# Peptides against a protein of PDB entry 6EJA: the designs that were tried, part 116

Target 1, 276 residues: chain A of PDB entry 6EJA
Amino acid sequence: VEYMPANPVRIAFVLVVHGRASRQLQRMFKAIYHKDHFYYIHVDKRSNYLHRQVLQVSRQYSNVRVTPWRMATIWGGASLLSTYLQSMRDLLEMTDWPWDFFINLSAADYPIRTNDQLVAFLSRYRDMNFLKSHGRDNARFIRKQGLDRLFLECDAHMWRLGDRRIPEGIAVDGGSDWFLLNRRFVEYVTFSTDDLVTKMKQFYSYTLLPAESFFHTVLENSPHCDTMVDNNLRITNWNRKLGCKCQYKHIVDWCGCSPNDFKPQDFHRFQQTARP

## One batch from the design tools (peptide; made by RFdiffusion4, then SolubleMPNN)

Design b2_p20_3_s1 (from b2_p20_3, 10 letters changed)
Fold by OpenDDE base, seed 5:
Structure b2_p20_3_s1 (fold): chain B 276 residues (1-276), chain A 20 residues (1-20)
Amino acid sequence: as target 1 above (276 residues)
Amino acid sequence: EYEETTHEPLDEDVEALDAA
């Protein structure tokens, strides 16, 4: 018998989408949609067709909203973190949406649990934050992520300006840019004025792929550090042979890997995976 | 095929970028 919580958590799903893949988005949305959760969708500023399609969806469902602001995001750009941070603020200001967890999603990453399992699990561990760490040598991670390099996002390009130092007293961590964050921690990140949050927001505004490290680093160095769980309950479709070919050199003065989008046939696999 | 992993560029690519 599956555990049914008396007070089940409600989830705010944040989707950051771009391009013209409206059919793919529709399939993904249908797969993850539930009436008890909330969906906040950001459409890239350049994707007007997709924006119109998403607006139509938002008008059909009371628990689906589209960001009134739109950013021009690029692969690896710092603006992606800005998108998440602004969406967090918006969601906290929506008093009519009593969400308990923040979860970001893309077509390349899915929760490995059914909705019922996910809700049951998060309801049991509602005070925890789920961030998957890289699990490698920290120095290697810093080097490969380019965290010791200064980047500037300008004119749809990430410019590498030079070297920089990690802030003193900060233990840097990171890993997957897909996470499950409880409302309390999101409130801390959004509204705290302490030195940690202030400095990290500044630091990561000049960081490549900031979402892979920002929340990890902030959490682990914060008073909330004891709430971290090294698991994001995700399956990512990685094909390193195809995804790690420096395909974004025209956008970023760095190299990186990109996951592959899931196909409709892959959805069946998600229901078969049960990890604690 | 499906795994929980992190972004990890190839060592050769990072080295090439560092040398430039």
Scores: peptide ipSAE 0.103, ipTM 0.763, DockQ to the pose 0.561
Fold by OpenDDE base, seed 1:
Structure b2_p20_3_s1 (fold): chain B 276 residues (1-276), chain A 20 residues (1-20)
Amino acid sequence: as target 1 above (276 residues)
Amino acid sequence: EYEETTHEPLDEDVEALDAA
């Protein structure tokens, strides 16, 4: 018997989508849609067809909205963090949407639990934030992520300008860019004027793949550091042999990997995923 | 042993980038 919380959490799902894959988006949407949650969708500025499709969906459901602003985002671009931060601000200003958790999701990364299980779990641990860390040598992580390099997003390209130093006194961390953040922490990130948040926003505006490290780093160095759980309740099909071919080198002056779509033969990965 | 969680490139690719 599944535990039914007395005050179930409500989730704000934020989707950042691009391209023309409307059918894939529709399938994902159907898989995660629930009347008690909220869905805030950003469509890339260049994806007009997809934008029209998403607008039609938003008109059919009162708990689905599309960002009135649209950014042109690129893989690894700092603008992705800007998109999340602006979305967070928007969601906090939506007084008619009483959400408790912020969750981003893509078609390549799925929750490992059903909606009921997820809600029950988050309702029990509503004061926690769920970010999956890399779990390796931090120095190696910094090097491989290019965190010690200065990047500038300009003309749909991430330009590597040179080297930089990690700010002193900051414990850098990172991992998956798919996370579950409680409203309280989102409020802190959005409205705090302390030195940590201010400096990190500036630092990560010149960072490659900022979402994989920004929230981890801010959380762990903040007064909310004790709320971190090293798990994002996700499973991603990481096949480095297939996904690590520097396929974005034409966009970014760096290399990276991409997750792959799940296939039936990948089912063993679901069985190996640790549950909190 | 660890599970992959990031878009971190292969070690060889990072080395190549640093050498360029």
Scores: peptide ipSAE 0.267, ipTM 0.801, DockQ to the pose 0.813
Fold by OpenDDE base, seed 4:
Structure b2_p20_3_s1 (fold): chain B 276 residues (1-276), chain A 20 residues (1-20)
Amino acid sequence: as target 1 above (276 residues)
Amino acid sequence: EYEETTHEPLDEDVEALDAA
């Protein structure tokens, strides 16, 4: 029997989608939809077909909205972070959506827990933030992520302009770009004018794959640092054999990997990777 | 017991990038 919290948390799910991944999006939506949660969907500016489809969905559900603004995003682009930050601001300004947690999802990953389990868990730990760290040496992480390199997103490309230094006094961390953030921390990231948030927003506006490090770094260096939990409560289908072919060199002046869609044979991983 | 979490490139690819 699952624990039923007296004051269950409500979740704002943010989906950033592009291309023609309608089937995958529909699958994800069906998997995560609940009447008590909120769904905010950003469709890439160039994906008009998908946008029309998503708009149709949003008209059918009162707790589903589509961003009125649309960005042209690229793989690894700094604009992805901008998309999240703007979405966070929008969600905080939606007074009719009393969400407690911000969760980003893609069609390539799934929550580890059922909705009831997830809600129960988050309701118990509503003051915590869930960010999965890379678990390796930070120097290696910085090098491999290109965090010591300056990137500029321009003309649908991430241009590597040169080397840069990590700001003094900042302990960089990172990992999964899929996270669960409580409203309080989202408010801090959105509205704080302290030196940390200001510097990090500037720094990560020139960063490759910024979502894999921005929130980790901000959280761990902030007054909210004690709220971090090294877990994102989800499964991503990482398969380096398929996803790591340096296939994005035409988009970014760096290399990277991509997760894959889950297949029926991958189901065993759902059982093995479940974490408390 | 390392779990993959990022889009980080392979070591060999990073080495190639640094050499270029």
Scores: peptide ipSAE 0.373, ipTM 0.858, DockQ to the pose 0.820; fails the geometry check
Fold by OpenDDE base, seed 3:
Structure b2_p20_3_s1 (fold): chain B 276 residues (1-276), chain A 20 residues (1-20)
Amino acid sequence: as target 1 above (276 residues)
Amino acid sequence: EYEETTHEPLDEDVEALDAA
């Protein structure tokens, strides 16, 4: 029997979807849906059919909403971070949705815990933030991620403009772009006017794959640094043989790996990989 | 394979990109 907390946390799930991922989205939604949580879905501006489908879902569930704004996002684009930041602001302004945690999801990752387990865990650690670090040398990470390069997102392309310096005094970190952030930290990121948040927002607006590093870096250099937990409580389906072919060179003046969507046959593994 | 990692490119690809 799982412990039921007296004051269970409520989760705002943010889904960023595009293309023809309707079936994948449906599977993910079914797997994570609960009446006590909230779901905020952004559909790529170019994915009109998917948008219509998602709107239909949102009309059926009172705790499901679709972003009224839509961005045209590309792989590795800085606009992905903008999407998250704007969604965070929106969610904070939704006074009728008292969420405690922000969780982003895609078809490429899956929660390793049941809803009850996740809620129990987060309720116990409601003051913590869960970000998975790369666990390697930071210098190598910076180099491979191209963090020392300046990128401009324009005309559905990430243009590499040249080299740049990492801001002095900032400890850069990163890893998984899937995270669990408590409301307090989201409020800080959204509304703080301190030098850290201001500089990092600017810096990462010209960054490739910004979501893999922005929140890590901001958190670790912030007054909330002691709340970091090196775990994102999920599994990502990585297959380097398939996902590391520089398939995005036509979009980005860089290379990177892409996670693979989970297949239904993979779901049986999720329960076995639960991290206590 | 299920991993928690980054979208980091291969070393050989980074080298090629730096040379371009």
Scores: peptide ipSAE 0.117, ipTM 0.752, DockQ to the pose 0.660; fails the geometry check

Design b2_p20_3_s2 (from b2_p20_3, 10 letters changed)
Fold by OpenDDE base, seed 1:
Structure b2_p20_3_s2 (fold): chain B 276 residues (1-276), chain A 20 residues (1-20)
Amino acid sequence: as target 1 above (276 residues)
Amino acid sequence: EYEEVTHEPLDEDVDALEAA
């Protein structure tokens, strides 16, 4: 019997989507949709067909909204972080949506728990933030992520301009760009004017794959550092043999890996529950 | 094959980028 919390948390799911894969999006949406949660969807500025489809869905459900603004995002681009930050601000300003957690999702990364299990778990640990760290040598992580390199997003390309230094006194961390953040921390990131948040926003505006490190770094160096849990409660279909071929080199002056979409035969993986 | 990893590139790819 699953524990039913007296005050169950409500989740704001943020989806950043692009392309024409409406069927895949529909499947994902059906898998994660619940009437008690909220769904805020950003569609890439260039994906007009998908935008029309998503708008139709949003008109059918009161707890589904589409961003009125749209960005042109690229793989690894700094604009992805801007998209998340703006979405966070929007969600905080939506007084009619009393969400407790911010969760981003893609078709390649799913929660490892059922909705009931997820809600029960987050309700018990509502004061915690869930970010999965790389769990390896930090210096190696910095090097491989290119955090010591300066990037500029311009003309749908991430240009590598040169080297840079990591800010002094900052403990850099990172890992998965899929996270579960509580409302309190999102408020801090959105509205704080302290030196940490200000400097990190500036630093990560010139960073490759910023979402894999920004929230980790800000959290661990903030007054909220004791709320970190090294688990994002996700399962991602990683196949390095297939996904690590520098397929985005034409877009980014760096290399990286891409996860694969789950197939029906991968369903058994979702039955595994990891506990923090 | 399933592995829990990040988007970090392969070491050989990073080395190649740095050598270029």
Scores: peptide ipSAE 0.218, ipTM 0.763, DockQ to the pose 0.639
Fold by OpenDDE base, seed 2:
Structure b2_p20_3_s2 (fold): chain B 276 residues (1-276), chain A 20 residues (1-20)
Amino acid sequence: as target 1 above (276 residues)
Amino acid sequence: EYEEVTHEPLDEDVDALEAA
C-alpha cells in the first residue's frame, strides 16, 4: 500500500499534440486521467480534426481545457518552447486550478510511476524540480545540439543562419525535453525580469530543440539551482536504429533523433524499469 | 530498451553539417 500524503500535490499536465492520432491520444488520456489533476492541451494550428476531438473531451471533464491559442510547430522549432512558456503563463493565471507541478507529456514518454506513487513522490519532494541531464561531455552536447548555431524558424523550416556564441557567464546544460517543474520555478520562469531569464528567452528563441536545454540552463544558473534533481521520472522509447536517421533534414538545417511512440504492447515494460 | 537521451544527431552527420 502506497503512503497517502496529508497534502497531496496536484499536477498540471500539458499535452502538445498534432496530426490525426485521436485514438492514441484518447488512450493516453484515459491512462493518465485523474480527477484531482489538471490537463491543458495544445493542438497544432494545422490539426483541425484533432482539435475538434480534443474540444469534445474538454467539454466532458471540468479539469480539462484546451488552449484558446494555437501555434503551428515543427520538429525542432523554437515555437515549441514558446508553446510551453505560454501554457505556463496561462496555467498560472488560472486561479481556479491550484496545481503544484507542471508536467509535459507526449505519446513517446510515460511516467514510470502509477498516479498514487507519482503523487506520493512529488508530495515528498514538492520543492524540487526534475530535469534529466544528458550526462555526457558538455562541449560535445553543445556541438551536437547546435547550441552555438543561430536558427530561425520561418515557413515551417528551421534555417541555420550562422554561428553564435554562448552568453558569457552561463553554464549551459540540457538533456530530456520531458520534465517535472514545481509551481515556484514556473512562476520564476514566467514572471522574472532578471537578466538570466530575459537573455535565455531571447537566446532560445533562435535555438534548435530549445526545450531540451532551456529549462535546464535557466534552472542551473538561477537562484533555484539547488532544487534540481537529475531525473525526470520517465520512460522513453528510444531506438537509435529507427529514430536516429537524420530524418528531419527537410525541416531543419540540422538533424536529430526522435523517440518512438509507445504502443499498448509496451506497457508491460514499465514495471521492469527501475524507480528513481 | 528504453532510455532517457537527447535528440542527438549522429556524429558523422554533425561533422558533415559543420563542414558545410
Scores: peptide ipSAE 0.049, ipTM 0.669, DockQ to the pose 0.714
Fold by OpenDDE base, seed 3:
Structure b2_p20_3_s2 (fold): chain B 276 residues (1-276), chain A 20 residues (1-20)
Amino acid sequence: as target 1 above (276 residues)
Amino acid sequence: EYEEVTHEPLDEDVDALEAA
């Protein structure tokens, strides 16, 4: 029998979707939907068909909303971070949605726990933030991620402009771009005017794959640093064979790997890790 | 010449976290 918390946390799920992945989105939505949670979906500006489909879903469920603004995002683009930051602001301004945690999801990852298990766990650790670190040498991470390079997102391309310095006094960290953040930290990131948040927002506006490092770095250098847990409570379908083909050279002046969407045959792993 | 982003996040056991 699972422990039922007296004051269960409510989760705001943020989905950033593009293309024609309607079936994948439907599968993900079905897997994570619960009446007590909230779902905020951003559809790429160029994905009009998908947008129409998502709007239909949002009209059927009162706890599902679609961003009224839409960005044209590209793989590795700095605009992805902007999307998350704006969605965070929107969610904080939605007074009728009393969420406690922010969770981003895609078809490439699934929670490893059932809803009840996830809620129970987060209710116990409601003051913590869950970010998975790379677990390697930071210097190597910086080089491989191109954090010491300046990128400009323009005309659906990430242009590498040159080298840059990591800001002094900042301990850079990163890893998974999938995270679980409590409302308090989201409020800090959204509304703080301190030097850290201001500087990092500027720095990461010229960063490749910014979501893999921004929140880690901000959290670890913030007054909330003691709330970090090195775990994101999910499984990501990483397959280097499929995801590391330098397929984005036409978009980014860099070569990177990307996770793969889960396929029906992959769902057995989810069931095994859920450990009901 | 392009640099390669080879980072891959690791999944960890949630049970270990709960025990901490």
Scores: peptide ipSAE 0.026, ipTM 0.481, DockQ to the pose 0.085
Fold by OpenDDE base, seed 4:
Structure b2_p20_3_s2 (fold): chain B 276 residues (1-276), chain A 20 residues (1-20)
Amino acid sequence: as target 1 above (276 residues)
Amino acid sequence: EYEEVTHEPLDEDVDALEAA
């Protein structure tokens, strides 16, 4: 018997979508949709077809909204972080959407729990933030992620401009760019004017794959550091044989891997995966 | 099997990038 919380958390799901992944998006939406949660969808500025489709969905559900602003995002681009940050601000300003957790999703990952399990879990740990760390040597992580390199997103390309130093006194961490953040921490990230948030926003505006490290680093160096849980409660379809061919060199002056979309036959795995 | 890892590149690719 699943625990039924007396005060169940409500989740703001943020979906950042692009291209023509309508089928994948539809599958994900069906899998994660619940009347008690909120769905905020950003469609890439260049994906007009997908935007029209998403708008149609948003008109059918009162708890589904589409960002009125649209960014042209690229793989690995700093603009992805900007998209999340702006979405967070928007969601905090939506007084009619009393969400407790922020969860970002793409067509390449799914929550590992049923809605009831997820809600029960988050309701129990509503004061925690769930960020999965890389779990490896930090120096190696910095090197491989190119965090000690300065990147500029311009003309749909991430230009490597040179080397840089990590700000003094900052312990850098990172891992999965899929996270579960409580409202309090999102408020901190959005509205804090302290040196940490200010410096990190600046630093990560010139960072490759910023979402894989920004929130980790900010959280761990913030007054909220004790709220971190090294788990993102989701499954990503990583197939390094397919996704790690340095396929994005034409977009970024670096290499990286990409996850694969889930197939319908893979859904059974979501229910079988347990995490502490 | 599904994994939770970063988008970090392969070691060989990083080496090549740094050598270039």
Scores: peptide ipSAE 0.232, ipTM 0.769, DockQ to the pose 0.698; fails the geometry check

Design b2_p20_3_s3 (from b2_p20_3, 10 letters changed)
Fold by OpenDDE base, seed 3:
Structure b2_p20_3_s3 (fold): chain B 276 residues (1-276), chain A 20 residues (1-20)
Amino acid sequence: as target 1 above (276 residues)
Amino acid sequence: EYEEVTHEPRDEDVDALEAA
């Protein structure tokens, strides 16, 4: 018997979608849709066909909206963080959507819990934030992520300009760019004018793959640091043979691995990996 | 060395590579 909370949390799901992801998006949407949650979808500026499709969906459901602004993002681009930050601001300004948690999703990273389990869990831990750390040596993480390098997103390319220093007194952390953040922390990130948030926003505007470490770093160095849980409640479809190629050198002056989209044949793993 | 990335690439970026 699952715990049924008296005041269940409501979730704002943020999806960042592009190009040929129509089928993947449809699968994801069907898997996560619930009438009590909210869905805010950003479609890449270049993906007009997909945008039209998503708009059609948004007209059918009152709890589904599409960003009125659209960014052209590239793989590893700093603009991805800007997309999340702007989405957070938008969601906070939507007074008719009383969400309690912010969750970003893609077809490559599914929740490992059913809706009821997820809601029950988050309702119990509504004051916590869920970010998965890399679990490795931090110095190695910094090097591999290129956090000690300065990048500039320009002309659909991430240019490596040179070396940079990590700000003094900041404990850098990161790992997964899939997170579950409570509204209070999102408010802090969005509206705080303290030195930490200001400096980190500036620092990460020149960062490769910024979403993998921005929220971790801000949280751990903030007054909310005690709310961190090293778990994002996700399962990611990793296939190193497919995902670890230097195929993005034309876009980024760096090489990296990316997860693969889940396929129908992969769904059986969700039941096996889901923990009660 | 490769970085471990958790976000998916943009299809437009992949298409650009294929078109080159």
Scores: peptide ipSAE 0.023, ipTM 0.513, DockQ to the pose 0.126; fails the geometry check
Fold by OpenDDE base, seed 1:
Structure b2_p20_3_s3 (fold): chain B 276 residues (1-276), chain A 20 residues (1-20)
Amino acid sequence: as target 1 above (276 residues)
Amino acid sequence: EYEEVTHEPRDEDVDALEAA
């Protein structure tokens, strides 16, 4: 008997989508859709066809909304963080959507647990924030992520401008850009005027892949630092041979590895990781 | 040195890479 929590958490799923892959989006949406959760979808400014399709879906479901604003985002761009931050603000202003957790999803990363298991787990740990750290040497992480480098997003490109210093007194951390954040922390990030949040928002506006580090860094240096759990409850399909190419050099002045979409052949790996 | 990024690339970016 799966212990149904007396007060189950409700999740705001934020989807940042782009391109023409309407079928993949539909599959993902069907896999994660539940009547008790909320879905807030941002469609890239350039993806007009996808936007029309998503709008049609949003009209069919009362718990699905599309951002009225649209950004042109690029891989690794600082604008992705802006998209999340604005989405968080919007979701906090939606008084008719009583969500407890903020979760971003991609086709490349799936929750390890079923919806019921996820809800049960988050209901038990509703005061915690789930951010997966890199688990390596922090200095190496800083170098690899280019956190000591200044980037500018302009003309659909991340330009490397030069070197920068990490602010003094800040413990930088990061890892996965897939996170589960409770409403309280989202409120803090959105509305706090303290020096930490203000400085980090500025710092990360010139950061490559900011979502992989911003929330980690803010959380760990904030009064909410004790709420951190080093787990994002996700399975990522990593194929280093395929994913570790300077394939995005045309977009960003940096080289990185990206996860791959799950394919039917990857099902065996998925099952192995899903075993308790 | 390749950096591990967890962000999913845009389909447009992937398509551009496959077309090259």
Scores: peptide ipSAE 0.024, ipTM 0.552, DockQ to the pose 0.125; fails the geometry check
Fold by OpenDDE base, seed 2:
Structure b2_p20_3_s3 (fold): chain B 276 residues (1-276), chain A 20 residues (1-20)
Amino acid sequence: as target 1 above (276 residues)
Amino acid sequence: EYEEVTHEPRDEDVDALEAA
C-alpha cells in the first residue's frame, strides 16, 4: 500500500499515435487510465481509422479528449514538437482540467511505477521537472543528433539543407524524448516571450528529432533550471537489432534508431525494473 | 552524397531492459 498524499497531483497524459495500432493503444490506455487524470490524444492526420477508434474511446470517458487538429507527422519530424507544444497550449486553456503534470506516452515506453506510486512520487516532487539526459559527451551528442544541421520538414521528408550554428550562450542538452513536466514549466514554455523560448522554438522548428532536445535545452537555460531531475521515470523498449537499421533514410536525410512498441509479452519486464 | 550519423538508443533504457 502506497502512501496517499493529501493533495495528489493530477496528470495530463498526451498520446501521439498513428497507424493501425488500435489494440496496442487500447492496452496502453487501459493500463494508464485513471479517473483522476486527463488524457489528450493526437492521431496522425493520415490515420483516419485509428482516429475513429480513438474518438469512440473519448466519448466513453469524460477525462479523455482528442485533438481537434491533426498533423501529419513523420519519424524525426519537427512537426512532432509542434504537436506537443500545441497540445500543451490546449491543455493550459482547458480550465476544467486542473492537471499538475504533463506526461507524453506512446506504445514504445511505459511508466516504471504504478499509478499510485507515480502519483505519490510526483506529489512529493511537484515542483520538479523530469527529463533524462544522454549522459555522454555533449559535443558527440550534438553531432549524432545533427543539431548543427538545418532540416526542413516538407512532403513527408526531413530535408537536410545545410549546416547551422547553435545559438550563442545556449547550453544544448538532450536525451530521451519522454518527459514529465510540471504545469509551471509548461506554462513558461507555452507563454513566455523571452529570448530563450522564442529563439529555441525557431531553432527547433528546423531540427531533427526536436523533442529529444528542446525541453532539455529550454529548461536548463531558463530560470527554472534548478527544477531539473535527470530521470524520466519510464522504461523504453529498445531493441538495437530491430530499431537501428537506418530504416528511415527514405524519410530523413539522416540515420537513426527507434524504439519498439511494447507487446503483451513485454509487460513482465515492468515488474522487474528498478524504480528511481 | 551526405554524411550520415546514427542516432543511438539511450544506454539507460537498454540497461534497464537487459537488467529485467
Scores: peptide ipSAE 0.018, ipTM 0.479, DockQ to the pose 0.095
Fold by OpenDDE base, seed 5:
Structure b2_p20_3_s3 (fold): chain B 276 residues (1-276), chain A 20 residues (1-20)
Amino acid sequence: as target 1 above (276 residues)
Amino acid sequence: EYEEVTHEPRDEDVDALEAA
């Protein structure tokens, strides 16, 4: 018998989408949609066709909204973090959307659990934050992620400018850029004026793939550090053979690996998978 | 000089962005 909470958590799903893959987005949306949750969708500034399509969807559902602002985001770009941070602020200002958890989602990474299981789980652990760490030695992680390098996002490119130092006294961590954050921590990240949050926002403005490390680092160095769970409850359609070809060097002065899209046939897999 | 990094965005997403 699954735990059925008296006060089930409600989730704000944030979707960052781009391109012309309207059908793919529609399939993903249908797979994750539930009337009790909230969906906040950012469409890349350059994707006007997709934006029109998403607006049509948002008009059909009261719990679906589209960001009135739009950023031009690139793979690995620092602007992606800005997108998340601004969306967090927007969601906190939406008093008519009483969400308890923030979850970012794409077609490449799905929740491992069914909606009922996810809600039950998060309702039981509503005071926790779920971020998956890299599982390697920290020094190697820093090097491979380029955290000791300074990047500048300009003209749809991430320029590597040179070397930099990790701020003194900060324990850097990271891993997956897919996370489940409770409202309390999102409030802290959004509104705190302490040195940690201020310094990290500045530091990560010049960071490659900032979403893979920012929230980990902020959380672990914050007064909320004891709320971290090293699990993001995700499954990723990962294929290193296909995803590790340095295919994005024209966009970023760095080489990276990426997972493959989930196919419709794969959508049911997350319902059967549970992480220990 | 390029170094390898592991990330979780989809190839199709990047392709779609380039096509936009």
Scores: peptide ipSAE 0.021, ipTM 0.556, DockQ to the pose 0.135; fails the geometry check

